# Peptides against a protein of PDB entry 5IXI: the designs that were tried, part 123

Target 1, 141 residues: chain A of PDB entry 5IXI
Amino acid sequence: TPLLDASSLEYLFAQGQYDLVKCLAPIRDPKTEQDGHDIENECLGMAVLAISHYAMMKKMQLPELPKDISYKRYIPETLNKSIRQRNLLTRMRINNVFKDFLKEFNNKTICDSSVSTHDLKVKYLATLETLTKHYGAEIFE

## One batch from the design tools (peptide; made by RFdiffusion4, then SolubleMPNN)

Design b2_p27_8_s4 (from b2_p27_8, 15 letters changed)
Fold by OpenDDE base, seed 1:
Structure b2_p27_8_s4 (fold): chain B 141 residues (1-141), chain A 27 residues (1-27)
Amino acid sequence: as target 1 above (141 residues)
Amino acid sequence: SEERLKEFTKKLEELHKKYSKKLLEAL
C-alpha cells in the first residue's frame, strides 16, 4: 500500500464523505437488529468525525457552529430517511444523544489532544472501509 | 503519529460504547 500524500488523503476523504452520504458506498447489511443499531452508531460516529474536521478547518469552536448542524447531512441518505420516519420523541432523543456525542468528542479528543485534521481523515477512511460493503482498495495495510 | 492514532482510536471506541447505549435507550 503506497503512502498517501496530503493531497491524496484530502481527495479520498472528500470522496469518501460523498460516497457514504449518497450511498455510492453502501453500508453493510445488518446481520441482527443489534447489528443494525451498531451500524447506525458507527454512522453517527462518522458524522462526528466529519463535523469535527469541518470545525477544525474553519478554526471554529463547537459553540460557533450553526445551530442547525447535525448528523443529517453526514450520514447515509437511506439512514437519514429511516430516522425521519421514526416518531418525534425518538428523533428528539437521537438529536440530543448526537449533540452530546459531538460535544464530548470535541472536549475530550480534539481539545485535549494533538489530534489533527490528518488524524480525522485517516480514521474516517479506515472506518468507512469496515462499514461499507465493497469500498474497494484498502488504503491501510 | 502511529501511537497518537492508536490513542485516538481508543478514545473513539470508548465514546462509541457509551453513546451506543444511550442511542438504544432513545429508541
Scores: peptide ipSAE 0.301, ipTM 0.816, DockQ to the pose 0.741
Fold by OpenDDE base, seed 2:
Structure b2_p27_8_s4 (fold): chain B 141 residues (1-141), chain A 27 residues (1-27)
Amino acid sequence: as target 1 above (141 residues)
Amino acid sequence: SEERLKEFTKKLEELHKKYSKKLLEAL
């Protein structure tokens, strides 16, 4: 990966989050149904990264986050709309699994201080490049 | 730093794999 200064990385990370959520950097088209599910899972994974980064920046533990914390504002709006169209039980399952994922991620990677906000930004941007159609940055090979 | 990033990536991928199955079943 290229050596980016902290300010540049911060800007790219913020812009990347915005572009993903607002679909300015649209996610790639699924080739199969399974590929579509994989894409959704990756988006949810990116939500975990984004929320964890937020928590770290605010020096907050997950229990201190709002009770209604969810993936909704951290995934593409199109995907969010799609999920909202699914039945209540499905949405509940997604919410529960996501929360468990977030908790375990926090406990095993964030709490032991082995992961920094810098690492999260790098991983987020790297995943964003592979997930979107034509994210022009191409920072990572 | 580079080593730390590699370890983080590995941990994240492992967790992703674990919960991908659960998420797939939910979706």
Scores: peptide ipSAE 0.300, ipTM 0.816, DockQ to the pose 0.691
Fold by OpenDDE base, seed 4:
Structure b2_p27_8_s4 (fold): chain B 141 residues (1-141), chain A 27 residues (1-27)
Amino acid sequence: as target 1 above (141 residues)
Amino acid sequence: SEERLKEFTKKLEELHKKYSKKLLEAL
């Protein structure tokens, strides 16, 4: 893992979230249909990490999170727009799957304290590097 | 700590694989 102090990691994590969502760090172009799905899945995974980090920082259990919590604020705006253009049933399915993903992730990692906020930040930034075109390569070198 | 991170990553990847399939089916 990269050698980053807590303050630097916190800053990079916050900035990384902003850059991803605002598409300042644009996600890489898909090379195939499956690659496109993988990219979307990674983005949704990033949302799981971000939400879980938020919950941990607020010392909230998953049931205490808003019932309508969603990935929308935690994925690239371009992807969010794309998803919004899909039919209602598809969007419902995506939402349900995401909620299940988030739930299981929290149950198997956060609830047993096997994962720290530090771990989440590191994983988030590492994934961000692979997901985007040229973001923060020097951070992990 | 590195081992913990590896275990976390492994769990994430397993879940990611599981739910990526479900997400694909949702599309």
Scores: peptide ipSAE 0.303, ipTM 0.818, DockQ to the pose 0.697
Fold by OpenDDE base, seed 5:
Structure b2_p27_8_s4 (fold): chain B 141 residues (1-141), chain A 27 residues (1-27)
Amino acid sequence: as target 1 above (141 residues)
Amino acid sequence: SEERLKEFTKKLEELHKKYSKKLLEAL
């Protein structure tokens, strides 16, 4: 993995988030129904990474974050539309599972102190490359 | 640094596996 300076990493991380959410870097097409679920799970995982990074940067624990923070702002808009079309019960279940996921991961990253914001950026960008169709940011080989 | 990243990746993947199963059940 080539060395990437802090400024470049910060820029790429911010741009990557924007590109993913705005579908400028569209996610890959699912090959099967299960693959579609895997893609969705990865997107939700990306949201966890992004929110946890935000929390660490602000030195805030999850309960201190705004109540309106959810996966909705951190996943592709197309996926967000898809989720909104599902029935209320399913949406509630997704929200609950995501909250638990975020909570546990947030505790692992902030409280455990074994993960840095640098690590989160690297993991985010690496996942973004595998998740999207043509994201040419071949930063990590 | 790379070694730390590998360990982090393992932990993250374990969490992904755990909650992916839960998310699947939610559908």
Scores: peptide ipSAE 0.302, ipTM 0.815, DockQ to the pose 0.663

## One batch from the design tools (peptide; made by RFdiffusion4, then SolubleMPNN)

Design b2_p28_1_s1 (from b2_p28_1, 15 letters changed)
Fold by OpenDDE base, seed 1:
Structure b2_p28_1_s1 (fold): chain B 141 residues (1-141), chain A 28 residues (1-28)
Amino acid sequence: as target 1 above (141 residues)
Amino acid sequence: SSAERLAAFTKSFDELLKKSSEKLKELL
């Protein structure tokens, strides 16, 4: 497939986020318990990318983001429901892992690499392809 | 170049993803 133009990339990025959250692009089935944890971590990574993109678009720094911004709105609904059923300590641990990931990504990776919103969209869609069962973004060929 | 920046960004993100996975494995 041909290289996507900016408008097409923006559309696919938005659609990809929607498909992931609504489970229209279902995440791959775990082969083991550890694989399940890896899948959850990849979902947290998707949230990091999405939130970072949002912040960059709004020209906001992490301390300026609303307090209610969390991984919850950026992961599959089924996973969010699963996490809510876990005990408080587990939920706190997941949240801490996510917050650390987000902080390090924004304070180091984005700053050091001079990352653009375009790069974030490309990485998001590429990761989505590997995370989900049959999703094909066809960004580059 | 743009490709080089994307590659460097991808590598950095993947490293953090791996680090996060290790943390999650230890805590869950």
Scores: peptide ipSAE 0.553, ipTM 0.910, DockQ to the pose 0.856
Fold by OpenDDE base, seed 5:
Structure b2_p28_1_s1 (fold): chain B 141 residues (1-141), chain A 28 residues (1-28)
Amino acid sequence: as target 1 above (141 residues)
Amino acid sequence: SSAERLAAFTKSFDELLKKSSEKLKELL
């Protein structure tokens, strides 16, 4: 991974979040049914990273976050619309899976690895590159 | 080192991502 200065990384991270949500960086086409599941799961992972970064920047612990924290504003708008069309039980289960992911990530991964905001930005951008069709390949070449 | 920390973080996140995938599999 090439070295990026703090200003460049901050800009790329912010722009990457915007591009993902607004579908300006469209997610890749699934090759199989399982790949489709993995893609949606990766989007939830992107939400976990983004929210965790926000919390870390604000020096907030997970319980201090709004109780209605959700993946909805951190995933592609097209995917969010798709999920909203699914039945109530499925939506509830997806939400539970996401909340478990977020909780475990913050209680274990961030603490155990002494993760920094820098690390979160790098991981976000790296995942974004593989999740989307043509995004930012030059960043990590 | 920074590289070691990043590697450990990446591994941990990917493991949780895998667990999440298994949980979502039946829903999607």
Scores: peptide ipSAE 0.555, ipTM 0.911, DockQ to the pose 0.788
Fold by OpenDDE base, seed 2:
Structure b2_p28_1_s1 (fold): chain B 141 residues (1-141), chain A 28 residues (1-28)
Amino acid sequence: as target 1 above (141 residues)
Amino acid sequence: SSAERLAAFTKSFDELLKKSSEKLKELL
């Protein structure tokens, strides 16, 4: 695989976020019901990575992030629409799980591993490749 | 090293992802 310089990685990361949200890079078809749940959870994980990267780039800590920060802008539009159709209690619980994931990731993982924005981009693109049908094959294959 | 940090980060993130999956399985 070709080596990616910093500018290329930045471009691919930005494009990958756009493609995921706009469903230009469609998520893989679930093989089972549980696989479908795993796929949706991975999408929440992608939101955690994207938001954490944003915070790190802006040199912001979690308390400085807007209180209304949400996964909604960082997941596929199709999934966002699906979640909106679920009842209020379920949506609240999903949000709580996401918030806990985000907090724990930033309070533990980022601090413990001394993660860089470069690492976040690599992980994001690597996960995107496995999460979607055909995206990113040329990057890591 | 950078490779070691990336590996540790990947492991930690994957563990949290698994934890989140267990919490969400009854909701999705």
Scores: peptide ipSAE 0.552, ipTM 0.911, DockQ to the pose 0.779
Fold by OpenDDE base, seed 4:
Structure b2_p28_1_s1 (fold): chain B 141 residues (1-141), chain A 28 residues (1-28)
Amino acid sequence: as target 1 above (141 residues)
Amino acid sequence: SSAERLAAFTKSFDELLKKSSEKLKELL
């Protein structure tokens, strides 16, 4: 993988988040039903990374995050709309899955002081590349 | 090294991602 300086990585990370949410970097088309599930799960994972990065940048611990923290602003708008069309129970369960993911990620991964915002950015962009149709080819290929 | 940290972090995240996938499977 090419080396990116801090400023470049920061820019790409910010732009990547924007592109994902605004669907400027559209998520890949599912090849199977399971792939569709994986895609949505990966989007939740992207939200976990983004939120954790935010918390780390603000020197906030997980309990200090707003209780109403949500994946909604960190996933593709199209997916957000799709989720909103699902029944209340499903939406609640999705939210629980996300919150559990976020909690466990912070408790088991972020708790390691060796994990940096740099790591989060790299993982975010790397995942973004595989999650979306054409994004990131110039960065990680 | 930074590479080692990234590798360990990646592994940890991917495992949690897999766990989340299993939980989410029946919801989608």
Scores: peptide ipSAE 0.553, ipTM 0.911, DockQ to the pose 0.682

Design b2_p28_1_s2 (from b2_p28_1, 15 letters changed)
Fold by OpenDDE base, seed 4:
Structure b2_p28_1_s2 (fold): chain B 141 residues (1-141), chain A 28 residues (1-28)
Amino acid sequence: as target 1 above (141 residues)
Amino acid sequence: SEEERLEKFTKAFEELLKKASKKLEELL
C-alpha cells in the first residue's frame, strides 16, 4: 500500500490529473479491442473520481454542480478528440452513462460521507498507474 | 482499519465502473 504524507499525495494527485489529460502520462496501448474499451471506460472513471473530488473539496452537493460538468476536461485529450469525432447519438449516450455514473458515485461519496478526499486521491493514482504505460510505478507496488 | 475502509470504497467504485462499462460496450 502507498505510504504518502498529505502534502505529497496532494501534489501527486494534482500532477497526475494534469499528466493524464495532457497525455504526458500516455495511456497504455490496448492489447485487444475489448482492452481498448476498458481503457476508455477507465478514463471515464478517472473523470468521475476527479470531479467528485472537486465537488467534495468545494463542499458541493450533486445538484450544486455546474450543469456543464463533463468528462471532457478530465480525460486524455487524445480520447476526448476521438469521442468528439463519433456521431451525435453515441456522444449523447456516453454523456448519459457518464452522468449516471457520476450521480451514483457522488451519492456514495459526497452524500454518504463514507469516502474521503484522501480515498479519492489514492484510488485515482492507483488507477492512473495501471492505466498508463510507465507512470507511478514507484508509488504503488 | 484504514485499509479495510479503502477496500470497501474500492469495491464500490469498481462495481459502478463495471456497471457503466457494460452500458458503454457498444459505444466505445
Scores: peptide ipSAE 0.341, ipTM 0.834, DockQ to the pose 0.556
Fold by OpenDDE base, seed 5:
Structure b2_p28_1_s2 (fold): chain B 141 residues (1-141), chain A 28 residues (1-28)
Amino acid sequence: as target 1 above (141 residues)
Amino acid sequence: SEEERLEKFTKAFEELLKKASKKLEELL
């Protein structure tokens, strides 16, 4: 990965989150149904990264985070709308799987000193580049 | 090194992502 100074990385990470959620950096078009599923799952993964970064920055564990913390605030608005249109059972299952994913990943990030907020920002931006159509093409080339 | 740490972290994240994806396969 290219070397970015701390200030630049912080800015890009913050702006990247905003652009993803507001669809200013639109996610790529799926090639197949499975590709569509993979894209949506990666979006949920982006939410895990963002929330875990927040938790680490605040030196908080998941139980200490606000109860309204969910994937909904950290995924593209278009995907959020799509999920809200699915039946209750499906939405419940999505939420449960996400919470389990977040919990397990959070243990690895907060409890494992080998993972830093820097690592999370880099992974977030790298994933954002592949997930979206044109965003950040020059950052990690 | 930083690169090695990032690689290990990336691997762990991808494994968890894959696990979650399998559970969500019929939902998304």
Scores: peptide ipSAE 0.332, ipTM 0.832, DockQ to the pose 0.545
Fold by OpenDDE base, seed 3:
Structure b2_p28_1_s2 (fold): chain B 141 residues (1-141), chain A 28 residues (1-28)
Amino acid sequence: as target 1 above (141 residues)
Amino acid sequence: SEEERLEKFTKAFEELLKKASKKLEELL
């Protein structure tokens, strides 16, 4: 496992979020249609990690977060645009599934303090490496 | 250990991700 000090990890986590959303670290090309679905699902997972980290840093529970907090700010902007082009029913269902994912993740891992902000950063960066084309190739060697 | 804790967390996350993926299968 890689040995990163707290300062380095904090920097990489912040930069990784920015790079993912702004598509500076583009997501990998899908090999199949199902692979494309898996990539989009992973992006939603990245949003869960990022929001959970934010909540923990602010010492806030999920119900205390603004209602307008969603995956939209935490996924690649290209994917966000794609989702916004889908019909209303589909968008509503995606939102509901995401909210359930976030809630269940919080209840299972954060509420019982089984996960730290450190863990979230590590998982985020590790997933980012597998999700993107060439990002962070040397981080977890 | 920290590694074991992270592995347990990873497993939980992947299970929830799989669950969400199944729900989104018809949508994406």
Scores: peptide ipSAE 0.341, ipTM 0.835, DockQ to the pose 0.554
Fold by OpenDDE base, seed 2:
Structure b2_p28_1_s2 (fold): chain B 141 residues (1-141), chain A 28 residues (1-28)
Amino acid sequence: as target 1 above (141 residues)
Amino acid sequence: SEEERLEKFTKAFEELLKKASKKLEELL
């Protein structure tokens, strides 16, 4: 696996986020119902990575993030639409679980010098490869 | 090392993802 320079990694990360959200890099088709759940959960994980990266770049702690921070703009639009169709209670529960995930992850990233924005980019892109159909094939193989 | 650091980070992320996924299993 060739090493990516900082500029290339920055570009790929930015483009990868855009492609995931806009479904230009469509998520893979689920093989089972459980696989579908795993895919959607991984999408929420991608949102955690993206938001954490944003916070680190802005040198912000989680409490300093906008109060209305949400996974909505960091997941595939198709998934976002699906979630919006669910009842209020379910949506509230999803929000709560996501916030807890983000909070706990934040403690291990922003509050931990052992994790860098570089690490987040690499993890994001690596996960994107497995999550989507053909995006970035063999970049990290 | 950098590799060890990355491994620990990856493990931590996956554990948290698993935890969240468990809570979301019947929601998503």
Scores: peptide ipSAE 0.340, ipTM 0.834, DockQ to the pose 0.536

Design b2_p28_1_s3 (from b2_p28_1, 18 letters changed)
Fold by OpenDDE base, seed 2:
Structure b2_p28_1_s3 (fold): chain B 141 residues (1-141), chain A 28 residues (1-28)
Amino acid sequence: as target 1 above (141 residues)
Amino acid sequence: SEEERLEKFTKDFDELIKKASEELEKLL
């Protein structure tokens, strides 16, 4: 498997984000209810990766990000709609869980592990491949 | 090494996914 150059990786990462959110690369069908939960959790993880990448590119720390930063624009629109249909308490808790996830990821992985934007792109695309039906079938094989 | 760094990155991310999953499991 040939290595992706920086330009190709940048393109694929940008397009992958768009495809995930716009459901052009639809998430895989859950095999069970728990599998469905796992898929949703992975989507939240994708949002963490995307936001962290954005912050790193802009040389911003988490406190410097907009206070209204949310997973909403970084997950599949279908999932976003589903979450919006859940009760207020659940939505609040999801928000809190996500914010804690983002904070802990930033502290433990970004700040402590010398993770680069390149690493985030690779992880994003690799996760995207497992999360969606057919996306990126040949990229990492 | 770079491999160790990447493995730690992957491990940390996966553990946080797991933690988030455990918290969300209480809701879903």
Scores: peptide ipSAE 0.271, ipTM 0.790, DockQ to the pose 0.707
Fold by OpenDDE base, seed 3:
Structure b2_p28_1_s3 (fold): chain B 141 residues (1-141), chain A 28 residues (1-28)
Amino acid sequence: as target 1 above (141 residues)
Amino acid sequence: SEEERLEKFTKDFDELIKKASEELEKLL
């Protein structure tokens, strides 16, 4: 359970996003090829959380966001570079999967107001802790 | 409760991660 007040949570959420993207909190090493895929999908999930949080803070629905919204700004730079090196078909598939993920998450969770920005920050930081090598071990107990 | 709500949120989110994984695996 998190032991953070609102101000601390806001700070850590912002810092966590920066650390993930800039690889200051590096993602864990995959144990298998499938584990590597799972890590990438978790990173896409982190992007969904970050974008949804942004949209909620701005009181915007997904259709009001830019049509070309992408995971690129919200995942580790190393992963982004890796994806860019893949063939066009693969990149298109990843984009489609991400867009479907974001849309489905919005429909099931955000639109019915069952989740708050607070919840998104908590989930983001909790996932960040498990996704990265050493980040945030003291945040949750 | 708040804890139960967060648990449901976590479960739903994890299911979406799994679904995304299955879709990518199917196409690759």
Scores: peptide ipSAE 0.274, ipTM 0.790, DockQ to the pose 0.714
Fold by OpenDDE base, seed 1:
Structure b2_p28_1_s3 (fold): chain B 141 residues (1-141), chain A 28 residues (1-28)
Amino acid sequence: as target 1 above (141 residues)
Amino acid sequence: SEEERLEKFTKDFDELIKKASEELEKLL
């Protein structure tokens, strides 16, 4: 595969976020109910990566992020709609799990490591390739 | 090395995904 320079990686990362949220890069079909859960959890992970990248680019610490920060703007719209139809307790649990995920990721991977925005872009795109049906095949081949 | 750094990053992220999954599966 061709070398991904900084500008290309930046473009692909931005486009990938848009495509995931807008379902232009649709997530793969679940094979089982458990597989469906795995897909949803990966989507939450994608949100963590996207938010962490944003924070790093803006040189913001976790406490400086909006207090009501949520995964809602960073996951596929179809999944967001699905989650909104679930009962209140489940929605609250998802919110809490996500917030803990973001916090732990920030502490363990961002604050006390040499992880860069470049690394986040690569991880995001790599995960996007496995999460979606046909998106960006061979980007890292 | 950079490879070791990225390996640790990937491992940490995957473990957090696993933890989140385990917590969510209690109610889903």
Scores: peptide ipSAE 0.272, ipTM 0.790, DockQ to the pose 0.691
Fold by OpenDDE base, seed 4:
Structure b2_p28_1_s3 (fold): chain B 141 residues (1-141), chain A 28 residues (1-28)
Amino acid sequence: as target 1 above (141 residues)
Amino acid sequence: SEEERLEKFTKDFDELIKKASEELEKLL
């Protein structure tokens, strides 16, 4: 945003990732079962953003990323534990959906557009604000 | 413009979120 310089944005982005994963910025309580699913899907989206940012910073494309790339490091630890408790088929499908998501995002947004690492940071933080209970409300108010 | 670019980015991302959610809804 125009209110945040590059250094501040970089700091907030890094801290935001840490806070989300470590549940220092806990995800909001679901109001319904579907809301809970939406929250989980948003978390997967956060992982896509984080990984894409990493790839862009390293000037790498998806084919160059490790084949075992996963959302596990980029979602709340509580959610990761929850997913691990689900049956194998469900976990496999989640993995596939995530990989497809990441692939499509890379192709449609990263490779075929002028999206920058700056844009990814902003989107990440904005989504983090809506995803968590009280985190970052002051940033984008 | 930057606004148009960011709007397109947001739209593309949201559509992918929606697509992913639709696939996951079949499982959860």
Scores: peptide ipSAE 0.275, ipTM 0.793, DockQ to the pose 0.692

Design b2_p28_1_s4 (from b2_p28_1, 16 letters changed)
Fold by OpenDDE base, seed 3:
Structure b2_p28_1_s4 (fold): chain B 141 residues (1-141), chain A 28 residues (1-28)
Amino acid sequence: as target 1 above (141 residues)
Amino acid sequence: SEEERLKKFEEDFEKLLEKARKKLLELL
């Protein structure tokens, strides 16, 4: 359970997004090739959380988001560069999988569980802790 | 309860992660 007041949570969520994207909080080293793929998948999940939070704060439905909305600005820059090097078909498929993930999360999960922006921040920071090498665990006890 | 609500949220999100993982296995 997070031991944060609202202002601290807001700050840490914003800083956490920045640190993940800019690789200031680097993702953990993979133990195996499959673990590496799991880490990349978790990063896409982080993008789903971040975008959903953005949409909720702006009181926007998913179709109202800009057409250029993508995981690209919400994942580590190193991972984004890696994906850009993959062939066009692969990149298209990754994008489709991500869009389906985002759509189902917003159309079902958020509504079914009455998810709040607070919940999204907590989940984001909790995942960030497990995903990165040294991001502080002091937030949760 | 709040605990049950959050548990469902967590489980649903993890299920979606797993779906994405399976679809991306041949791509990553």
Scores: peptide ipSAE 0.625, ipTM 0.927, DockQ to the pose 0.689
Fold by OpenDDE base, seed 5:
Structure b2_p28_1_s4 (fold): chain B 141 residues (1-141), chain A 28 residues (1-28)
Amino acid sequence: as target 1 above (141 residues)
Amino acid sequence: SEEERLKKFEEDFEKLLEKARKKLLELL
C-alpha cells in the first residue's frame, strides 16, 4: 500500500468521520449480543479519537472544551438513536464511562506516547475499516 | 523508537477501550 501524504490523510480522516456518523459507512452487523456491545464500545473509542484530534488541532486542553462535550456527534446516528431509547440511568452511566475514557486518554496516553494528530488519524481510519461493513478498499495493510 | 512509541500508543488505547467495555457491561 502506498504512503498517504498529509493532505490525503486529512481528507480521508474528515470524510471518514462524516461517513461513520451519517451511516454512509455502516457499522458491521453484530454476531452476538456481546459483539453488539463491543461494536458500541468501539464507536465510543472513535469518538474519543475524534474529539482528541479536534482538541489537538485547536491546541486546546480538555478543560477548555465545552462541558457538555459528548460522544453523540461522533458516533453513528443509528447508534445514537438507540442509546437515546435507553433509560436515564443507563445513559448517564454511558456518558460517565465515556468521559473517563476521554480524560484518561488525553491525560495519560497522548502524553506518555507523544501522540500526534497524524497518529490519531491513522488509528481512526484503521479502526473505521474494521468497524464498518465495506469501508476502505485497502488504505492500510 | 518510533515503532515502540506507536506500539505503546496502540496498547494503551486498547487497554482504555477494554476498561470502558468492562464498565459498560456492568451496566447493561
Scores: peptide ipSAE 0.626, ipTM 0.927, DockQ to the pose 0.796
Fold by OpenDDE base, seed 2:
Formats: sequence, C-alpha cells, structure tokens
Structure b2_p28_1_s4 (fold): chain B 141 residues (1-141), chain A 28 residues (1-28)
Amino acid sequence: as target 1 above (141 residues)
Amino acid sequence: SEEERLKKFEEDFEKLLEKARKKLLELL
C-alpha cells in the first residue's frame, strides 16, 4: 500500500468527507434490504469518526460541542433526505442511537486506545473505500 | 505495542458499530 504523507492524508480526508456527503462518492448499492440497513449504519459510523476528529482538532470535549450536533451534515445527503421522511419517533430514536454511539466512542474508545487524528483519518478513508462504489481503490491497494 | 493499540481501536469501533446496528434494526 502507498505511504501517504501527512499533507496528502489531510487532503484526502477532507475531500473524502465532502465527496461522501455530496454523493460525489456514492455509497454502494445494497444487495438486500438488510444490506441497505448495514450501509446506513456504516454511514452513522462515518459521522461518529468525522465529528470526533473535528472535536479532537478543536480540542473540544463532547459537552462543548453544539447541543444540536447531529449526523445530518456528515452522512450522504440522499440518506439524510431518506431519514427525514421517516416519522418523528423513529428520527428521535435514530438520533438517540447516534448520540450513544458518539458518546461511548469518545469516552472509551478514543481514550483507551490513545486514538489520534491520524488514526481517525485512516479509519475514515478505509471505511469510505468499502462503503462507496469505486472510491479509494488507488489509496489502499 | 502500536499494533495492539490499533487493533484494539478497530475492535472497539466495530463493537460499537454492531451495537448501533442492533438498535437501529429495531426501528427500521
């Protein structure tokens, strides 16, 4: 696999986030209904990584983040639109699941493994490669 | 070691991802 310098990794991470959200790097087609749910779950995971990276870069703790912090700006716009069409109770529950995920990741995983921004970028890009149709093949092959 | 650290990070993240998956399946 190619060794990426810090500047290249930073660029690819930023571009990858943009491409995912704007659907320029479209998520893969689901093979089944369950696969579709797995894809959506992976997207929420991507949001956790992205937000955690942001917080770490800004040296902010979870309580310091905006109270309205959400996955909405960190998932594909198409998925966001889909979620918005679901009933209020479902949307609230999805938000709760996400909040718990984000909280536990930051309070345990990041601390326990001394996770760095570098680690988050690598994980994000690696996941992006598997999540999208044709993205990232040249990065990790 | 560094390898062990990264492996733990990966495993922990996947566990949380799976936890979220199970919760979401109850909603969708």
Scores: peptide ipSAE 0.625, ipTM 0.927, DockQ to the pose 0.743
Fold by OpenDDE base, seed 1:
Structure b2_p28_1_s4 (fold): chain B 141 residues (1-141), chain A 28 residues (1-28)
Amino acid sequence: as target 1 above (141 residues)
Amino acid sequence: SEEERLKKFEEDFEKLLEKARKKLLELL
């Protein structure tokens, strides 16, 4: 496989985020109902990675992020639409779960493993490849 | 080592992902 230089990785990461959110790289079809839930959860994970990368690039700590930080702009629009159709309490709880995920990832994982923006981009793209139907096959094969 | 660092990163992320999954399933 070709070596991904820093510029290429940066480009692919940026484009990958856009493609996921805009559903240009549609998420894979669930094989079961449980698989569907797993896919949604993976999308929240993608949001955690993307936001953490953003914060790291801006040299911002989690408390410095906007109080209304949300997964909404970092997940597929179709999924966001689906979540918005759920009742208020469920949506609030989803937000709470996400915020806990984001908090623990930034306070523990990033620090404990000395995670870099490079690591986040690679993990994001690798997950994107498995999460979507046919996207990114050329990246790591 | 670098390998150990990346392995820990991967494992930690997956553990958090699983925790989130379990919490979300409780809402259904």
Scores: peptide ipSAE 0.626, ipTM 0.926, DockQ to the pose 0.766

